# Peptides against a protein of PDB entry 4Y8H: the designs that were tried, part 41

Target 1, 222 residues: chain A of PDB entry 4Y8H
Amino acid sequence: TTIVGVKFNNGVVIAADTRSTQGPIVADKNCAKLHRISPKIWCAGAGTAADTEAVTQLIGSNIELHSLYTSREPRVVSALQMLKQHLFKYQGHIGAYLIVAGVDPTGSHLFSIHAHGSTDVGYYLSLGSGSLAAMAVLESHWKQDLTKEEAIKLASDAIQAGIWNDLGSGSNVDVCVMEIGKDAEYLRNYLTPNVREEKQKSYKFPRGTTAVLKESIVNICD

## One batch from the design tools (peptide; made by RFdiffusion4, then SolubleMPNN)

Design b2_p15_7_s3 (from b2_p15_7, 9 letters changed)
Fold by OpenDDE base, seed 3:
Structure b2_p15_7_s3 (fold): chain B 222 residues (1-222), chain A 15 residues (1-15)
Amino acid sequence: as target 1 above (222 residues)
Amino acid sequence: GYVFTGAVYNPSAGV
């Protein structure tokens, strides 16, 4: 997996690749690694696919209840705290590594969470097996005061570095843009750089390619 | 951070 987050002047973008693996096997070529916690709070997940999905759904449900109880829009730091406390309770046995991002009444936010419950803050972050490939791009091209378009490009270029250089990453780029004062924009398959070419040969043989040489019917019922 | 999902024996799909 390669997942990234990048802050820009008026919001935050997260992006992910779309490969899932089972050891050396590609399990899914176009899985979704971006999860909605709330309408304006999204996360990208690395680790165990079931754990990343389940933990984000659980916290998403609790954030909705909390928002209703408080009569307030949910905050990214509330989601962060709930995720951290849950993951820490399970001592890293829930294999979820998350980049959590969003916009709320206090502004735009970008955090990361590890399975043992540690958290980081930054203007740009990467996680997963492709994180070093992504970070090489981020460190080379990140600057202060990015525009929305520059941040989307930087995030997508960083994911592509994972796609091309990390065995655990591949296929497509998914993007989610969270801008202050706007709805979240989820861009499923924003880039599809690995469209399979048409096979040069067909495995459809003409009928009669293998002749029937002999037929025998044996009654096995006594 | 670097996360290698294959380091933990998990029969489930990794991302």
Scores: peptide ipSAE 0.126, ipTM 0.602, DockQ to the pose 0.088; fails the geometry check
Fold by OpenDDE base, seed 5:
Structure b2_p15_7_s3 (fold): chain B 222 residues (1-222), chain A 15 residues (1-15)
Amino acid sequence: as target 1 above (222 residues)
Amino acid sequence: GYVFTGAVYNPSAGV
């Protein structure tokens, strides 16, 4: 997995690859690792797929209820706190590693959460097995005051570094853009760099292409 | 008994 978050001048972008694995097997070539907590708060997940999905849905439901009771738009820090407390309670046994981002009445926010409940804050973050490949791109090209377009490009380039260099990452780039004063823009398969070209050659040979050198009929019935 | 963990979004290199 490669997941990233990048802050820009008026919001935050998160991005993810689309590979799921089971040991050496690619389980899903085009899974969705970006999850909606609320309309303007999204996360990217690494770790156990079921745990990342379940924990984000649980907190999403609680955030919705909280928003209804308070008559307030949900805050990213509230989602962060709920996720952190839940993960800490289970002492890392819930295998969720998250980049949480969003916009709320207080501004744009970007955080990371580890399975044991630790949290980090930054202008750019990466997690997953491809995190070092992504971070090499981020450290090389990140600057202050990124535009939306620059941030999307930087995030997508960082995910591509994971796709090309990390065995745990692959296929496509998903992006979610959360800009202040706008609806969240979920860009499923924003990049599809691994589209197979039409096979130039057929490997279906006519019958008889392989010569039969010897035939023997053995009766196996007594 | 074998516990199947399902699909993984690999969280770290070498896991």
Scores: peptide ipSAE 0.270, ipTM 0.736, DockQ to the pose 0.060
Fold by OpenDDE base, seed 1:
Structure b2_p15_7_s3 (fold): chain B 222 residues (1-222), chain A 15 residues (1-15)
Amino acid sequence: as target 1 above (222 residues)
Amino acid sequence: GYVFTGAVYNPSAGV
């Protein structure tokens, strides 16, 4: 997996690759690794697919209840706290590594969470097996006061670095843009750089191409 | 769009 987050002048973007693996096997070529916690709070997940999905759904449900109870829009820091407390309780046995990002009444936020419940903050972050490939791009091209378009490009370029250089990453780039004062924009398959070319030849041969060399009919009824 | 064919989704898969 390669997941990234990048802050820009008026919001935050997260992006992910779409490969799922089982050891040396590609389990899914177009896995969705971006999860909605709330309408304006999204996360990208690395680690165990079931754990990333389940923990984000659980916290998403609790955030909705909290929002209703408080009559307030959900905050990214509330989601962060709920996630880290849950993950810490299970001492890293829940294999979820998350980049959590969003916009709320306090502004735009970008955090990361590790399976043991530690958290980091930054203007740009990467996690997963492709994180070093992504970070090489981020460190080279990140600047303060990015535009939305520059941040989307930077995030997508960082994910592509993972796609091309990390065995655990591949296929497509998914993007979610969270801008202050707007709805979240989920861009599923924003880039599809691994579309199969049309097959030049068909392996469908006419019936009868394989010759029958011998036939025997055996009666098994006495 | 990318068309995915034939992989079994396993929730225990690594992402």
Scores: peptide ipSAE 0.139, ipTM 0.585, DockQ to the pose 0.114; fails the geometry check
Fold by OpenDDE base, seed 2:
Structure b2_p15_7_s3 (fold): chain B 222 residues (1-222), chain A 15 residues (1-15)
Amino acid sequence: as target 1 above (222 residues)
Amino acid sequence: GYVFTGAVYNPSAGV
């Protein structure tokens, strides 16, 4: 997996690759690693697929209830705290590594969470097996005061670095843009750089295509 | 079966 988050002048973007693996096997070529916690708070997940999906759904439900009870829009820091406390309770046994991002009445936010419940903050972040490939791109091209378009490009370039250089990453780029004062823009398969070519020929040949060049019968009974 | 979406690099694992 390669997941990234990038802050820009008026919001935050997250992006992910679309490969899932089971050891050496590609389990899914086009899995969704971007999860909605609330309308304007999204999460990218690495680690165990079931854990990332389940924990984000659980916290999403609790955030909705919290929002209703408080009569307030959901805050990214509330989602961060709930995720952190839940993961810490399970001492890293829930294999979820998350980039949490969003917009709320206090502004735009970008955080990361590890399976043991530690959290980080930054203007750009990467996680997953492709995180080093992604970070090389981010460190080389990140600047302050990015536009929306520059941030989407930077995030997608960072994911592509994971797609090309990490065995655990592959296929497509998914993007979610959360801009202040707008609805979240979920861009499923924003880039599809690995479209399979059409097969040029059939690999099924008629019986007898391979000639028998020699036959020998050996009696092995004394 | 176990489905993995990608390992996390832990820089402290070398520590």
Scores: peptide ipSAE 0.026, ipTM 0.563, DockQ to the pose 0.045; fails the geometry check

Design b2_p15_7_s4 (from b2_p15_7, 6 letters changed)
Fold by OpenDDE base, seed 1:
Structure b2_p15_7_s4 (fold): chain B 222 residues (1-222), chain A 15 residues (1-15)
Amino acid sequence: as target 1 above (222 residues)
Amino acid sequence: SYTFTGAVYNESAGV
């Protein structure tokens, strides 16, 4: 997995590759690693697929209840706190590694969470087996005061670095853009750089291509 | 690391 987050002047973008694996096997070539916690708070997940999905759904549900109870828009720091406390309680046995990002009334935010419940903050972050490949791109090209377009480009380039250089990453680039004052923009398969060309040949032959050499009918009843 | 019995999005190292 390669997941990244990048802050820009008016929001935050997260991106992910779309490969899931089971050991050396590609389990899914186009899985979704971006999860919605709330309308304007999204996360990218690495680790155990079931755990990343389940924990984000659980916190998403509780964030909605919290929002209703407080009559306030959900805050990224609330989601962060709930996630880290949950993960810490399970002492790393829930294999979820998350980049959590969003916009709320306090501004734009970008955090990361590890399975044991530690958290980090930054203007750009990467996690997953492809994180080093992604970070090489981020460290080379990140600057302050990125535009939305520059941030999307940077994030997608960082994911591509994972796709091309990390065995655990592959296929497509998914992006989610969360800009202050706007709805979240989920760009499923923003880039599809691994589309296979049309097959030149087919092994699907018409029925009857194989000749029948002989037939026999045998009664097997006594 | 990865979970052999299930699908994974390759993880970062734990703390």
Scores: peptide ipSAE 0.042, ipTM 0.536, DockQ to the pose 0.044
Fold by OpenDDE base, seed 5:
Structure b2_p15_7_s4 (fold): chain B 222 residues (1-222), chain A 15 residues (1-15)
Amino acid sequence: as target 1 above (222 residues)
Amino acid sequence: SYTFTGAVYNESAGV
């Protein structure tokens, strides 16, 4: 997995690759690693797929209830705290490594969470097996005061670094843009750089291509 | 719907 988050002047973007793996096997070539916690708070997940999905759904449900109870729009820090406390309680046994981002009445936010419940803050973050490949791009090209377009490009370039260089990452780039004052823009398969060309040859040979070298008829009835 | 496939999104290096 390669997941990234990048803050820009008026919001935050998160991005992910779309490969899931089971050891050496590609389990899904086009999985969705971006999860909605609330309409304007999204999360990218690495680690155990079931855990990332389940924990984000659980916190998303509780955030909705909290929002209704308080009559307030959900805050990213509330989601962060709930995720952190939940993950810490399970002492890393819930294998969720998350980049949590969003916009709320207090502004735009970008955080990361590790399975044991530690949290980080930054203007740009990467997680997953492709995190170093992504970070090489981020460290080389990140600057302050990015535009939305620059941030999307930077995030997508960072994910592509994972796609090309990390065995655990592959296929497509998914993006979610959360801009202040706008609805979240979920760009499923924003880039599809690994579309297969039409097969030039068929491996279906005519019957008889493999010669029969010997035939024997044996009666197996008693 | 999520299907429990046992699939993993690889963790950061060192974890």
Scores: peptide ipSAE 0.037, ipTM 0.556, DockQ to the pose 0.079
Fold by OpenDDE base, seed 4:
Structure b2_p15_7_s4 (fold): chain B 222 residues (1-222), chain A 15 residues (1-15)
Amino acid sequence: as target 1 above (222 residues)
Amino acid sequence: SYTFTGAVYNESAGV
């Protein structure tokens, strides 16, 4: 997995690759690693797929209840706190590594969470097995006061670094843009740089291509 | 989206 977050002048962008693995096997070539906690708070997940999905749904539900109870729009720091406390309680056994980002009445925010419940803050972050590949791009090209377009480009370039250089990352780039004063923009398959070319041959053969060598009919009724 | 049981998004190699 390669997941990244990048702050820009008026918001935050997160991005992810779309490869899921089971050991050395590609389990899903186009999985979704961006999860909605609330309408304007999204996260990218690495680790156990089921855990990342489940924990974000759980905290998303609790954030909604909290929002209703307090009569306030949900805050990224609230989601962060709930996530880290939950993960800490389970002592790393919930295998969720998250980049949490969003916009709220206090501004735009970008955080990361590890499975044992530690958290970090930054203007740009990367996690997953492709994090170093992504960080190489981020460290090379990040600057203060990025525009939205520059941040999307930077994030997508960082994800591509993971796609090309990390065995655990692959296929496509998903993006979610959270800009202050706007709805979140979820861009599923924002980039699809690994579309397979058309096969040179058709492998559809006419009926009868495979000869029937033997046929038997067996009564299976009592 | 659907999450396959047992599937993993490879975790970070470090903190």
Scores: peptide ipSAE 0.035, ipTM 0.564, DockQ to the pose 0.061
Fold by OpenDDE base, seed 2:
Structure b2_p15_7_s4 (fold): chain B 222 residues (1-222), chain A 15 residues (1-15)
Amino acid sequence: as target 1 above (222 residues)
Amino acid sequence: SYTFTGAVYNESAGV
């Protein structure tokens, strides 16, 4: 997996590859690794697929209830706190590694969470087996005061670095853009750089293509 | 030896 987050001047973007694996096997070529916690708070997940999906759904449900109870729009820091406390409780046995991002009444936010419950903050982040490939791109090209378009490009370039260089990453780029004052923009398969070309040949050969070189009749009756 | 499990997104180290 390669997942990234990048802050820009008026919001935050997250992106992910679309490969799922079972050891050496590609289980899904086009899975979705971006999860909605609330309308304006999304996360990208690495680790165990079931755990990333389940924990984000659980916290998403609790965030909605909390929002209704407090009469406030959901905050990214609330989601962060709920996630980290839940993960810490299970001592890393819930295999979820998350980049959490969003916009709320206090502004735009970007965080990461590890399975044992530690958290980080930054203007750009990467996680997953492709994180170093992604970070090489981010460290080379990140600057302050990115535009929306520059941030989307930077994030997608970082994901592509994982697609090309990490065995655990592959296929497509998914993107979610969360801009202040706007609805979240979920861009499923924003890039599809691995479409296979049409097969040039067929392995369907006519009967008799394999020649009979020798025939022998053996009596097997006693 | 390898044991097959559910679908996995390859993870980062804990720290």
Scores: peptide ipSAE 0.047, ipTM 0.528, DockQ to the pose 0.047

Design b2_p15_8_s1 (from b2_p15_8, 5 letters changed)
Fold by OpenDDE base, seed 5:
Structure b2_p15_8_s1 (fold): chain B 222 residues (1-222), chain A 15 residues (1-15)
Amino acid sequence: as target 1 above (222 residues)
Amino acid sequence: MSFGPATGGVGPAPA
């Protein structure tokens, strides 16, 4: 997995690759690693896919209930706190590594969470097996005061670095843009750089292409 | 939804 988050002047973008793996096997070529916690709070998940989905749904439900109870829009820091406390309680046994991002009445936010419940803050972040490939791009091209378009490009270039260089990453780039004063823009398959070309040849040979060199019938009855 | 084992790869964090 390669997941990234990048802050820009008026919001935050998160992006992910779309490969799921089971050891050396590609289990899913187009999985969704971007999860909605609330309408304006999204996360990207690395680690155990079931755990990332389940924990984000659990916190998403609790955030909705909390929002209704308090008559307040959900805050990214509330989601962060609920996630980290939940993960910490399970001492890293819930294999969720998350980049949590969003917009709320306090502004735009970008955080990461590790499975043991530690949290980081930054203007750009990467997680997953492709995180170093992504970080090499981020460190090379990140600047202060990015535009929306520059941040989407930087995030997508960082995911592509994972797609091309990390065995655990591949296929497509998914993006979610959370801009202040707008609805979240979920761009499923924003880039599809691995579309297979049409097969130039068929490997279906006619029957009889391989000659039978010898046949023998053996009776095995006594 | 992928309910399989970790999206695995060698790196600083699970894939």
Scores: peptide ipSAE 0.047, ipTM 0.670, DockQ to the pose 0.092; fails the geometry check
Fold by OpenDDE base, seed 2:
Structure b2_p15_8_s1 (fold): chain B 222 residues (1-222), chain A 15 residues (1-15)
Amino acid sequence: as target 1 above (222 residues)
Amino acid sequence: MSFGPATGGVGPAPA
């Protein structure tokens, strides 16, 4: 997995690759790693796919209840706190590594969470097996005062670095843009750089294509 | 054969 978050002047963008793996096996070529916690708070997940999905749904539900109870729009720091306390409670056994981002009445926010419940803050972040490939791009091209378009490009370039260089990452780039004063813009398959061409040859041969040259029956039991 | 837990994500994003 490669997941990234990038702050820009008026918001935050998160992006992810779309490969799911089971060891050496590609389990899904076009999975979703961007999860909605609330309308304006999204996260990207790395680690155990079931854990990332389940924990984000649980916290999303609790954030909605909290929002209703308080009569306030959800805050990214509330989601962060709920996620980290939940993950810490399970002592890293919930294999969720998250980049949490969003906009709320206090502004735009970007955080990361590790499975043991530690949290970081930054203007740009990467997690997953492709995080170093992504971070190489981020460290090379990040600047202050990014525009929306520059941030989307930077995030997508960082995900592509994971797609090309990390075995755990691949296929497509998903993006979610959270801009202050706007609805969240979820861009499923924003880039599809790995479209497979049509197979030029048929591998279905008629019976008898391989001739049987010899048959022998051997008794192996006395 | 179980190849262990899937990593990264499962399925399409909920609409």
Scores: peptide ipSAE 0.115, ipTM 0.718, DockQ to the pose 0.050
Fold by OpenDDE base, seed 4:
Structure b2_p15_8_s1 (fold): chain B 222 residues (1-222), chain A 15 residues (1-15)
Amino acid sequence: as target 1 above (222 residues)
Amino acid sequence: MSFGPATGGVGPAPA
């Protein structure tokens, strides 16, 4: 996985690749790694896919209840606190590595969370097996006072660095843009740089294309 | 053969 977050002048963008793996196997070529915690708070997940999905759903539910109870829009710091306390309770056994971002009445926010419940803050962040490839792009091209378009491009370029250089990352770029005063913009498959060309040959052969030269039935139960 | 849980890759985590 490669996941990134980038702050810009009026909001925050998160992005992710779309490869899921099981050891050396590509399990899903176009999985979704961007999760909605609330309408204006989104999370990118790396690590165990089931853990990232389950923990974000659990905290999303609790954030909704908290919002209704307090009559307030959800805050990113509330989601951060709930996530880190939950992960810390399980001492790193929940394999969730998260970039949490959003907009709330206090502004735009970008955080990361590790499976043991530590948290970081920054203007740009990367996590996953592709994080170093992404960070090389971020460190080279990040500047203060990014526009929305510059931040989307920077995040997408950082994810592409993971796609090209990390075995655990691949296929497409998903993006979510959270701008102050607007609805969140979820851009599923914002970039599709790995579209497979149509196969020149079909490998669907009718039954009997390969002649059976010999058949033997062995009973394995005596 | 079990391939374990699906993962997107993990950043550096303490073992």
Scores: peptide ipSAE 0.110, ipTM 0.688, DockQ to the pose 0.071; fails the geometry check
Fold by OpenDDE base, seed 3:
Parts: C-alpha cells; structure tokens; sequence
Structure b2_p15_8_s1 (fold): chain B 222 residues (1-222), chain A 15 residues (1-15)
C-alpha cells in the first residue's frame, strides 16, 4: 500500500493506490483504501484491510452519535482521539495504519495514526510499504502555500511512485479532496495508468484441434 | 493453502 496526505492553502487532499495483496498474490487490483468517517472527515488505510475498514466504520458511527449529542459538526481531532484510544487499547493487534484528514469549523487538519496508537502531525505524510517511494517525491516537490490543483498533482505523483517501485502497491490512484466551505470530493480511479492491453493470442482453439484417436463407453454399474 | 487476511503493505507480524 501507498497512502499520502497533503495540506493546501484552503484544505487537505488524501490519496491511495488500489492494490490488495495476500503475501505474493494480488488479491484485488482495484480495492478502495479511502474511508469516510464523516461527510468532511476521510482517512486512508494501510495494514490489514479488514481492520482498517472495521475501525473506521466503528469510529464513524460513534462520531455521528457524538455530533448529534453535541449539536456540532464533527472535528478531525475528535476522530483522531477516538481512533488512537481504540488502537492503544488493543496494543497493536488491530493492524490499522491511518492517514486521517478533514475540514471542520476550526479549519483543515492532517494526521497519521499507527496501530499501537501513536499519532503524528504534518503538512505532508505517507504510510504503507510504498511510503519511502512516496516520501521521496513529497520531499522533492512540496512547498508552502500549495494550490488545490498542485496538491492533487503532488499527491497523485507520490502514489504513482509507490505504484511503480513498491511490490505492495499498484493499479490506480484514488483521491479525496476536502476543501473549507465545500463538500468532500471523492475521485475514485482519478488515474488509471495500468489499463491492460488486449491479449495478442487466445488459447480458445476451435473444437477438433486435438484429434480424438479412440472413444469407449464403459458401464461401471452392474 | 489459506493465504491469510488481505493486506495493504504491512506484512503480518511473524507468529
């Protein structure tokens, strides 16, 4: 997996690759690694796919209840705190590594969470097996005061570095843009750089290509 | 052979 987050002047973007693996096997070529916690709070997940999905759904449900109880839009720091306390309780046995991002009444936010419940803050972040390939692009091209378009490009270029150089990453780029004062924009398959060409030959030969030399019918029931 | 749970770039902790 390669997942990234990048802050820009008026919001935050997260992006992910679409490969799922089971050891050396590609299990899914076009899985979704971007999860909605709330309408304006999204996360990208690396680690165990079931754990990333289940923990984000659990915290998403509790954030909705908290928002209704408080009569307030949910805050990214509330989702961060609930995720880290849950993950810490399970001492890293829940294999979820998350980039959590969003917009709320206090502004735009970008965080990372590790499976043991540690948290980091940054203007750009990467996680997963492709994180070093992504970080090489981020460190080379990140600047202050990015536009929305520059941040989407930087995030997608960083995911592509994982797609091309990490065995655990591949296929497509998914993007989610969270801009202050707008709805979240989920761009499923924003880039599809690995469209397979048509196979040059078919192994579907005409019937009769292999000659039948002999046929025999044997009754096995007395 | 069961290939274990699907993962995204973090290998299973060695048992």
Amino acid sequence: as target 1 above (222 residues)
Amino acid sequence: MSFGPATGGVGPAPA
Scores: peptide ipSAE 0.080, ipTM 0.669, DockQ to the pose 0.052

